# Designs tried in a protein design run: peptides against a protein of PDB entry 5A53. Part 86

Target 1, 230 residues: chain A of PDB entry 5A53
Amino acid sequence: LVENVKQALFIPGQSCNKNLHDIMVDLSALKKPDMKRFNRKNDIHPFEDMSPLEFFSEKNDCSLMVLMTSSKKRKNNMTFIRTFGYKIYDMIELMVADNFKLLSDFKKLTFTVGLKPMFTFQGAAFDTHPVYKQIKSLFLDFFRGESTDLQDVAGLQHVISMTIQGDFQDGEPLPNVLFRVYKLKSYKSDQGGKRLPRIELVEIGPRLDFKIGRIHTPSPDMVTEAHKKP

## One batch from the design tools (peptide; made by RFdiffusion4, then SolubleMPNN)

Design b2_p10_6_s3 (from b2_p10_6, 7 letters changed)
Fold by OpenDDE base, seed 1:
Structure b2_p10_6_s3 (fold): chain B 230 residues (1-230), chain A 10 residues (1-10)
Amino acid sequence: as target 1 above (230 residues)
Amino acid sequence: MKVTFYVPEK
């Protein structure tokens, strides 16, 4: 069963500012064509009432949502929401640090819309720690795109790199996740008369450092249902 | 940032 490509809905919250809007535009560009954006601000507080998000999920047929909000406590906050059967599955707040870079800050490179990214995860906690496991699952799910049987290696244009910023111990604040996007460039290098395939990773943006905020975890029943292979 | 990988031809 080819799972239908998950659609993403980007929602400006009431406190969405220019920086968040720009971040939203740039991040959502990586999800094209499977992306919708609201152009109007919506007063949504997902950790207080999830019902509006469930309504938007169903109305727009989007199982992925990103809410853009900013406050003193939660500056540049991207709340990532996943739904299953138009009900909230999980949520996570990822706050973008002020050192972010937009696509305009990088050399403009042409990219083909709809190509699937490769992923790299740096940090053992992505496989062991529940929060980082959720982040890994979320981003893989967010950018998987169409399951094409033929991973045409030629169709791999982008690499999304996610790195846990440093080591941490139990009870310490969770380190930021460094989000980086690279384009693969293949060059034929003539080294010593042999054309060695040279692959260069060129950062294309956006560059985002995510501070982890609040999390909503799925109910055990929803986990079971979501993992049922049809 | 630019990272270069050399893939040896099999």
Scores: peptide ipSAE 0.025, ipTM 0.558, DockQ to the pose 0.046
Fold by OpenDDE base, seed 3:
Structure b2_p10_6_s3 (fold): chain B 230 residues (1-230), chain A 10 residues (1-10)
Amino acid sequence: as target 1 above (230 residues)
Amino acid sequence: MKVTFYVPEK
């Protein structure tokens, strides 16, 4: 069963500003062609009422959503939402730190739209801690793209790197997640008449440091249903 | 630090 590529919907909230809009544009570019963006602000508060998001999920046939909001308490907040059967599965707030970099801050490189990214995760908590496991699952699901039978390494263009910023103990605040995007660049190096393959990782942006906010976890029943293979 | 590479499955 070839699972259909999950479509993403990016939604500017009422408090969305120019910086958040720019972040939205740059991050959503990585999800092309499987992405929609609203051009109008919507007054949505997902942790108070989820019904508008479920409506948008169904209306737009999008199982992934990102709500862009900003306040003093939750500055540059990207709420990532997943749905199953157009019902909310899970949600997580990821607030972008002020040190973010846009695509325009990096050297312009040509890239092919729609190529599948590789992922790297740095930090043991991505496999053990429930919050970081959810983040890992979310980003893998979000950027998985189309299933292609040809794993030609030549078709691998992007690396998404996610790093937990430092160690932490139980009861301590959860460290930020450092989001980085790289392009694989292959060179043919002529050294002594031998062509040696050289591969470099070049950061292409955006560069985002995510502070973890509020989380909604799925019900056990919904987890079971979502993992049932047809 | 453990680095794990994930490639989307076929």
Scores: peptide ipSAE 0.034, ipTM 0.642, DockQ to the pose 0.052
Fold by OpenDDE base, seed 2:
Structure b2_p10_6_s3 (fold): chain B 230 residues (1-230), chain A 10 residues (1-10)
Amino acid sequence: as target 1 above (230 residues)
Amino acid sequence: MKVTFYVPEK
């Protein structure tokens, strides 16, 4: 079953600022061609009323949404939303730290639109802790792209790296997730007449450190339904 | 540090 590529909708909230707009543009560029962006601000408060997001999901046929908001309490907040059957499946607030870098801060490299990224996850909590498991699931789901035959290693251009910033114990604030994007660059090394393939990872941006905010977890019933193969 | 590369499987 070729799963249809999930479409993403990027929504500027009422409090969306220039920084968030720029981050939105850069992050959404990685989701091309399976991305839509609203140009107008929308007054949406997903943790108060989810109905507008469900409406947008259905109207735009997008099962992924990102709401861009900023407040004193939740600065540079990207709320990632997934829907199933146009109903909210899960949500997570990821606030971008001030040390972010845009694509313009890196050397511009040509990339093929629509290529699937490889992922690397650093931190055991990505497999054990519910919040980080959700983050891992979300980003894998968000950037999975089309089911291409893995045989085209030549089609692997990007690596998305997600790192939990440090160790933590129960009851401590959850460490940030460091989001990094790299391009694979293949070099022919002429060392001693044998051409050994050298692969280098070149950071291309954006560089985002995510502070974890509020979370909405899926209902058990929705989990069951979402995992049912059609 | 073990880096696991996930290629999204079909």
Scores: peptide ipSAE 0.032, ipTM 0.636, DockQ to the pose 0.050
Fold by OpenDDE base, seed 5:
Structure b2_p10_6_s3 (fold): chain B 230 residues (1-230), chain A 10 residues (1-10)
Amino acid sequence: as target 1 above (230 residues)
Amino acid sequence: MKVTFYVPEK
């Protein structure tokens, strides 16, 4: 069963600012062609009322949504939402730290739109801690491109790296997740007369450090239903 | 540092 590529909808909230808009544009560029962006601000408060997001999910046929909001308490907040059957499955607030870098801060590289990224996750908690497991699941799901049978390494263009910033103990604040995007650059290395293929990772942006905010976890029933479908 | 690349399996 070829699962249809999930479409993403990027929504500027009422408090969306220029920085968030720029971040939205750059992050959504990685989801092309499977993304839509609203040009108008929408007054949505998903942790107070989820119904507007469910409406947008259905209306736009998008099972992925990102709401861009900013406040003193939740600065540069990207709320990532997934729906199942146009109902909210899960949500997570990821606040972008001020040290972010945009695509314009990096050397412009040509890239093919729509290629499936490779992922790297650094931190044991991505496999053990429920919040980081959700983040891992979310980003894998979000950037899951077309199921190309092309195991062709030649088709691998991007690497998305997610790193938990340091160790933490139970009860401590959850460390930030460092989001980095790299392009694979192939070189013919003339080392010692043997042309060995050399692959380098070149950061292309955006560079985002995510502070974890509020989370909505799926109901056990929705988990069961969502996993029944391959 | 060993970097393991995950390709989401179908």
Scores: peptide ipSAE 0.031, ipTM 0.651, DockQ to the pose 0.048

Design b2_p10_6_s4 (from b2_p10_6, 8 letters changed)
Fold by OpenDDE base, seed 4:
Structure b2_p10_6_s4 (fold): chain B 230 residues (1-230), chain A 10 residues (1-10)
Amino acid sequence: as target 1 above (230 residues)
Amino acid sequence: MKVIFYVPAV
């Protein structure tokens, strides 16, 4: 069963600033061609009323949404939303730290649009802690792309790396998630008689450090329905 | 620190 590629909708909130707009443009470029962006600001408060997001999900046929807002309490906030049957499945606030880098801050490397990224997750909590499990699930779902039957290894050009910044104990604030994007470069190596390509990773951006904010988790019933394979 | 690599399942 070829699962249809999940479409993403990027929504500037009323408090969206220039920095968030630039981050939105760069992050959404990694989701091309399977993304839409609104040009107008929308007054949406997803933790107060989810109904506008459900409406946008249905109207735009997008099961992924990213809302861009900024306040004193939640600076550079990217709210990631997933829907199931056009109903809110889960939400998570990821606030971008001020040390971010845009694509323009890196050497321009040509990339093919629509190629699926590989993922790396650094930190045991991505498999054990509920919040980091949700983040892992979200980003895998967000960038999964088209299910192609062909393992064209030649089509793998990007690596998305997600790292938990340090160790933490129960009751401590959750460490940031370091988001990094690399391009795979293959070089001919003459070493070792077998022409094994030398592979190098080159950072291409954006570089984002995410502080974790508010979370909405699905009901057990919604989890069961979303995991039912047709 | 455990590092996990994911390749999209085809």
Scores: peptide ipSAE 0.014, ipTM 0.484, DockQ to the pose 0.051
Fold by OpenDDE base, seed 3:
Structure b2_p10_6_s4 (fold): chain B 230 residues (1-230), chain A 10 residues (1-10)
Amino acid sequence: as target 1 above (230 residues)
Amino acid sequence: MKVIFYVPAV
């Protein structure tokens, strides 16, 4: 069963500013062609009322949504939403720290749109801690793309690296997640008559440090339904 | 530090 590629909808909230718009544009570029963006601001408060997001999910046939908002308490906030059957499955607030870098801050590299990224996760908590497990699941799901049987190794262009910023103990604030995007650059190395390809990782952006905010977890019933293989 | 590589395979 080829699962249909999950479409993402990027929504500027009422408090969306130029910086958030630029972040939205750059992050959404990684999801092309499976991405839609709203041009108009929408007054949505997902932790107060989820109904507008469910409506947008159904109307746009998007099971992934990202709401862009900013306030004094939640600056540069990207709320990631997943739906199942156009109902809210889970939500997480990821606030972008002020040290962010846009694609324009890096050397422009030619890349093919629509290639699936590889992932690296650094930090044991991505496998053990419920919040970081959700983040890992979210980003893998967000960028999964089309299931193709053939690994064209030549088609591997991007690596998304996610790192937990330091160790933490129970009861401590959750460390930020460092989001980095790299392109694989292949060089023809003529070393000693053997064509050994030299592969380098080049950061291409965006560079985002995510502070973790509010979380909505799915009901046990929704978890069961979402994991049912047809 | 555990590094996990995911290639979107089938």
Scores: peptide ipSAE 0.024, ipTM 0.534, DockQ to the pose 0.053
Fold by OpenDDE base, seed 5:
Structure b2_p10_6_s4 (fold): chain B 230 residues (1-230), chain A 10 residues (1-10)
Amino acid sequence: as target 1 above (230 residues)
Amino acid sequence: MKVIFYVPAV
């Protein structure tokens, strides 16, 4: 079953500021061409009323949404939403720390739009802890792109690295997730008369440290339905 | 660095 590429909708909330707008632009650039952005602010509070997001999901045929809001309690907040059948499946607040870097802060590199990123996850909790499992699932789903034949090494341009910032014990606040984006650069190296391809990772941005906020998890029934192969 | 290609479970 070739799943259709999931479309993402980026929504500036009423409290969206310039920094969030810039972050939105840069993060959404990685989702091109499978991305829409609203130009107008929308007064949406997804943890109070999910119905506006379900409406936007259906109206725009987008199963991925990102709401950009900022408050004193939730500064630089990116709420990631997934829908199934245009109903809310899950939500997670990821607040961007002030140390963020934009694409403009890095060396500009030419890149092909629409290539599927590779992923790397650092931290055992990505496989064991329910919140980090959700984050892993979300980002894999968000950037899955087209089903590329893995044989097309030429299609491997980007690496998204996600790292849990340190160890934590039960009852401690969940560490931030460090989001980094790299481009693969292939160099012809003449080492010892054999041209060995040298691959280097060059950070291209954005650089985002995500603080975990509120979470909405799907019901067990919705999980079962969403995982049913048609 | 283990690059994990998530092949969607066919």
Scores: peptide ipSAE 0.018, ipTM 0.488, DockQ to the pose 0.051
Fold by OpenDDE base, seed 2:
Order: C-alpha cells, then structure tokens, then sequence
Structure b2_p10_6_s4 (fold): chain B 230 residues (1-230), chain A 10 residues (1-10)
C-alpha cells in the first residue's frame, strides 16, 4: 500500500517573530513540494484549544502542521502537530535555541525538490524513551516523502541527522535534539588510476537545536486506528 | 552512542 505523501502546513502564530519566520521558510523548503505556508498570523493556542488546527488540517488536507510561536517562556517554539482523520493525533513543542543557522549561513548548494532524505539518529533514547520515540516517529513521518524504490542511490541527496545532546538520567531535563542537514557530495577521486567515488557529507542547513517542550500523546484508540492498514 | 541509519521505508 503506497501511502499518499503527507502534506505539511506551516502556520505563523500571533507571536511569530522574524527569526521563526526565517526558520519556517528554511525548514519548509526541505518539505517541498508537499508543503503549504500561511502568510498571515493566526491566533492559535493548541494546548488550550485544538479545534482551529483540526479545522486547518481538514480545510487544507494537511496531516502535518507546524505552528510558529514565541514567548518569554517558550522562545522560538515550533509546535509539530500530526492529525489522523483531521483529528489531532499528537503534538510536540520544539523550541529552537538562539544558536540556529539558516540556509543562508551555509554555502549554497543546488537542491532537488522532492527527494527523500536519509535519516541518522544518534542516541539510544530514540528507541527507548517515549518522548524521543515520538520525535523520531514525527520526523520520519514528516520527511518520508514519496514511496520510491530507494535502490537508486542517485535519488539520495541529503541526510537529516538528529542527535540527543548528551546523556541524561530519569528525572533530569530532557537534552536538546540537534537537527542537522547534510548534502551528499560525490567526488571523482583519481587515486591510483582507479576512479573511486568519494562521498562527502556537506552541511547545508538549517542547523537547529531543539529544546523539548509540551507534548500531547495520542489516545490508545487513535494509535490502533492509525496503524490499521485499510 | 548508538547511531541508527534510516532510509525511511516506503
């Protein structure tokens, strides 16, 4: 069953600032062509009332949403939302640290729109800890793209790397997730008369360090329904 | 540190 590519909707909240707007533009560029952006700010508070997001999900046929808000308590906050049947499935707040880098901060490389990224996850907690499992699931789902037989290495353009920033114990604040994007660059190396392909990873941005905020987890019933293959 | 490489399965 080839699932249709999930569409993402990027929503500036009322408190969206220039930095968040720039981050939104850059992150959404990685989701092209399967992305919509609102140009107008919307007064949405998803942890108080989810109904506006469900309305936008249905109206725009987007099962992925990103709400951009900023406050003193939650600076540069990207709320990632998934819907199932246009109802909220899960939500997670990921606050971008001030050390972020935009695409413009890196050497401009050509990017083919619509190519599926590879992922790397660094940290055991991505497989064991419920919050990091949700983050892993979210980003894999968000950037999955089209169902292509990835046997064509030529279709592999970029790697998204997600790293848990250090070790943590139970009861400690959850470490940030380091989001990095690399492009595969192939070089012809003439070492010893045999053209050996040299592949390098070149960081292309954006560079985002995500601080984990509030989370909404799906109900067991929604989990069951979302995993039912038709 | 466990590094896991995923090509999102279709």
Amino acid sequence: as target 1 above (230 residues)
Amino acid sequence: MKVIFYVPAV
Scores: peptide ipSAE 0.019, ipTM 0.514, DockQ to the pose 0.048

Design b2_p10_7_s1 (from b2_p10_7, 6 letters changed)
Fold by OpenDDE base, seed 1:
Structure b2_p10_7_s1 (fold): chain B 230 residues (1-230), chain A 10 residues (1-10)
Amino acid sequence: as target 1 above (230 residues)
Amino acid sequence: APAPEPRSSK
């Protein structure tokens, strides 16, 4: 059984500001058509009570949620939530650094809605460290499109790059994750009468540096059930 | 092989 494309719900929290709204709009544009956004602010504190998110997951049939909140302690905070059977599977706070860039900050390039991005991960910790493994899993799951057999190279339009910002040792603060989005631009270069196919990566935005916050991990039983092949 | 991502439903 190929699972249907996971739907994402973007939720403005009570403390959602204009910057977070703009970030929400731009990030959610990459998830179209498999995305819903709430227009109203909701007072949700997922690390205190998860029940409102479980309710929204079920009511909207969305197994992916992003809560947009901002405080002095957790500025520009995107809480990414996944559900299994409309119950909270995992959560992670990713705070957007102030140096963010919106789609409007880049050259407007047209893109086809619904094309699957290719991911690149830079940093060994994405395969070894539990927090970065969760981030890798989350983003792969979040932007996983329809299981079409042919990743037709012709259908590759977007590259999402995720980079761990520098090396770290055990017990040190976890480095930020640099989120970058590129469009593959194919053009024919005329060099000496030979039309060589040239592919360039053009950054299209948004540009987000994620500071890692609080994490909720699933129970071992929930992990087993969520990975059980039907 | 990358571990399969969790399913959203049973």
Scores: peptide ipSAE 0.481, ipTM 0.889, DockQ to the pose 0.047
Fold by OpenDDE base, seed 3:
Structure b2_p10_7_s1 (fold): chain B 230 residues (1-230), chain A 10 residues (1-10)
Amino acid sequence: as target 1 above (230 residues)
Amino acid sequence: APAPEPRSSK
């Protein structure tokens, strides 16, 4: 059984500002057509009460949610939520650093909507550390798109790169995750009458450095249920 | 093999 493409819901929190709105618009553009955005602010505190998010998940048929909030302690905070059976599966706070770049900061390139991105992960902790494993799982799940039997390399348009910013030891603060988006640009070079195919990676944005915040992990039972093959 | 992503529904 191939599960349907997971739909994402972007939710402005009460403390959502212009910068977060712009980030929301740009990041959500990468999830089109499988994305909804709320235009109104909602007073949601997911680490205090998860019930409003479960309600929104069910009512909108969205198993992915992103809550946009900002405070002095958690500036430019994107809370990523996944649901299983419209119940909270996991949550993670990813705070966008002030050095972010929007799509408007890059050269506008035409692209096809709905193509599955290729991911690259830089840092061993993405495979070994529980927090970074969750981040890897989240982003792979979030941008998975339609299950295609054939990964036609010719259909590859986007590369999403995620990098752990530096090494860390036990007890140290977790390094930021650098989120970068590239488009594959194909060129025909005319060198001496021979057209050689050339491929370049062009950054298209958004450019986001994520500081890791609070995390909610699923119960062992929910993990088992969510991974059961029907 | 990378662990499969969780399903969204039962």
Scores: peptide ipSAE 0.489, ipTM 0.891, DockQ to the pose 0.047
Fold by OpenDDE base, seed 5:
Order: structure tokens, then sequence, then C-alpha cells
Structure b2_p10_7_s1 (fold): chain B 230 residues (1-230), chain A 10 residues (1-10)
């Protein structure tokens, strides 16, 4: 059974500001056409009560949600939520650092809507550390798109790079995750009459450095159910 | 192989 493409719902929280709105717009552009956005602010506190998110998941048929909030303690906070059977599976707070860049900060490049990005992960902890494993899983799941058997290499347009910023030991604060988006640009180089195909990576944005916040993890039973092959 | 991502529904 091929599962349908997971739909994402972007939710402005009550504390959503202009910067968060712009970040939301730019990040959600990469999820088109499988994305919905609320135009109104919603007073949601997912680590206090998850019920409103479960309600929105079911009513909008979205198993992915992103809540946009900002406070002094959790500035530019993107809470990423996944649901299983419209119940909360996992949540993670990813706070965008102030050094972010929007799509408007880069050279405007036309992109095809609906093309799947290729992911690259830099840092061993993405495969070993529970939190970074969750982040890796989340982003792969979030941007997975349609299961087309034709991984036509010709359809590869975007590369999303996620890098753990530095080394850390047990008990130390978790390093930020550097989120970068590149477009593959094909050039014909005329070198001495031979046109050699050249591919270059051009950063297109957004550029986001994520500080890790609070996390909710599923119960072992929910993990088992969510991974059962039909 | 990367672990399969969780399903969204039963």
Amino acid sequence: as target 1 above (230 residues)
Amino acid sequence: APAPEPRSSK
C-alpha cells in the first residue's frame, strides 16, 4: 500500500509576527501543492493541550502541522507536529535564529512546484542520537512528496542540506541544525569548443538555523502501530 | 536503508 502524500497545515499562533509569517510562507512554498495555511491566528499551546492540534489534523486532513509562535524564551519557534490516526505522534520545537534569510534575499530562480527535494544530512548524530534521528525523520517525511517510481534524475531540482553545527557530548546543549536549500543549475561550459555539462548548486533559500526546543515522543505502542506494514 | 517513516493512518 502506497500511502497518500502527507498534507501539511501551517498554523499562525497568537504570537506569530511578520518574520515568522515570512518564514512560514517561504518554507511552505517548498511543500506546495501539499500544503494549507491558516490566515488567522490561533491560540494553541501544544505542550499544554494537544487536543486543538488533533482537531485541526482531522478537520483539515493534514498529518503534518507547523505552529508558528514567538516569545522571549522561544523566539521564532516553529513547532513541527506529526499525527497518526489524527492523534499526536510526535512534536519538536525548532526555533529560527535571527540570522535567517528569506527567498527574497537570494536571486529569484523559477522552480517547478511539486518536485521532490534530495536530502543531505551532515553529522553522525542524525543516525545515532534520538533527537537528531527525530529531526531527520521529520524532514524526510515532511518533504517526501508523491511516491513516483520514476526517480527521474532529470527531475531533481532541489537539494535540502541539514547540518549539525559542531560536536557535542552527553549532557551538553544540542547544537543547532543548519537548514539550507539549493537548486541544481545545469550549465554548458564552452571550454575549447567542447561543451561539458556542468552542474552547480545555487543557494535559493530560505536559510534557517534551528535551535532545538521541547520534544514530544510517541509511546512505544504508537510507534509499533505507525510502522506496521499493511 | 533509512527506517521507514511513520504512517499517518492505520
Scores: peptide ipSAE 0.475, ipTM 0.887, DockQ to the pose 0.048
Fold by OpenDDE base, seed 4:
Structure b2_p10_7_s1 (fold): chain B 230 residues (1-230), chain A 10 residues (1-10)
Amino acid sequence: as target 1 above (230 residues)
Amino acid sequence: APAPEPRSSK
């Protein structure tokens, strides 16, 4: 059984500002066509009460949600939420640093909507540290797209790169995660009458540096249920 | 093998 593509819901919180809105638009463009956006602000505090998010998950049939909020303590905060059976599975706050770049800051390139991105992860902690494992799982799940048998290189248009910014020890603050998006550009080079295929990576945006905030993890029972093979 | 991602439904 191939599970249907997970749908994402982007929710402006009450404190959503123009910068967060622009970030939301640009990041959500990568999730098309499997994305919905609310146009109205919603007063949601997921670490105080999760019930409104569970309601939105069920009502919109979205197992992925992103809440956009901003405060002095948590500036440009994107809370990523996953649900299982319309119940909260996990949550993580990822705060966008002020050095972000939008799609408008890059050369506009035509892209096909709905193509699955390839991911690259830089940093051993993505495979060993619980928080970075959750981030890796989240982004792989978020952008998985349709399992097209066209895993052929011919169907690869986007590369999403996630890098842990520096080394850290136990008890130290967790380094930021650098989020970068590239498009594969194919060229035919004529060298001496031979057409050689050339592929280049071009950054297309958005460019986001994520500071890690609060986390909610599933119960062991919910983990077991969510990973049961049908 | 990387752990599979959680399912969204039962």
Scores: peptide ipSAE 0.476, ipTM 0.889, DockQ to the pose 0.046

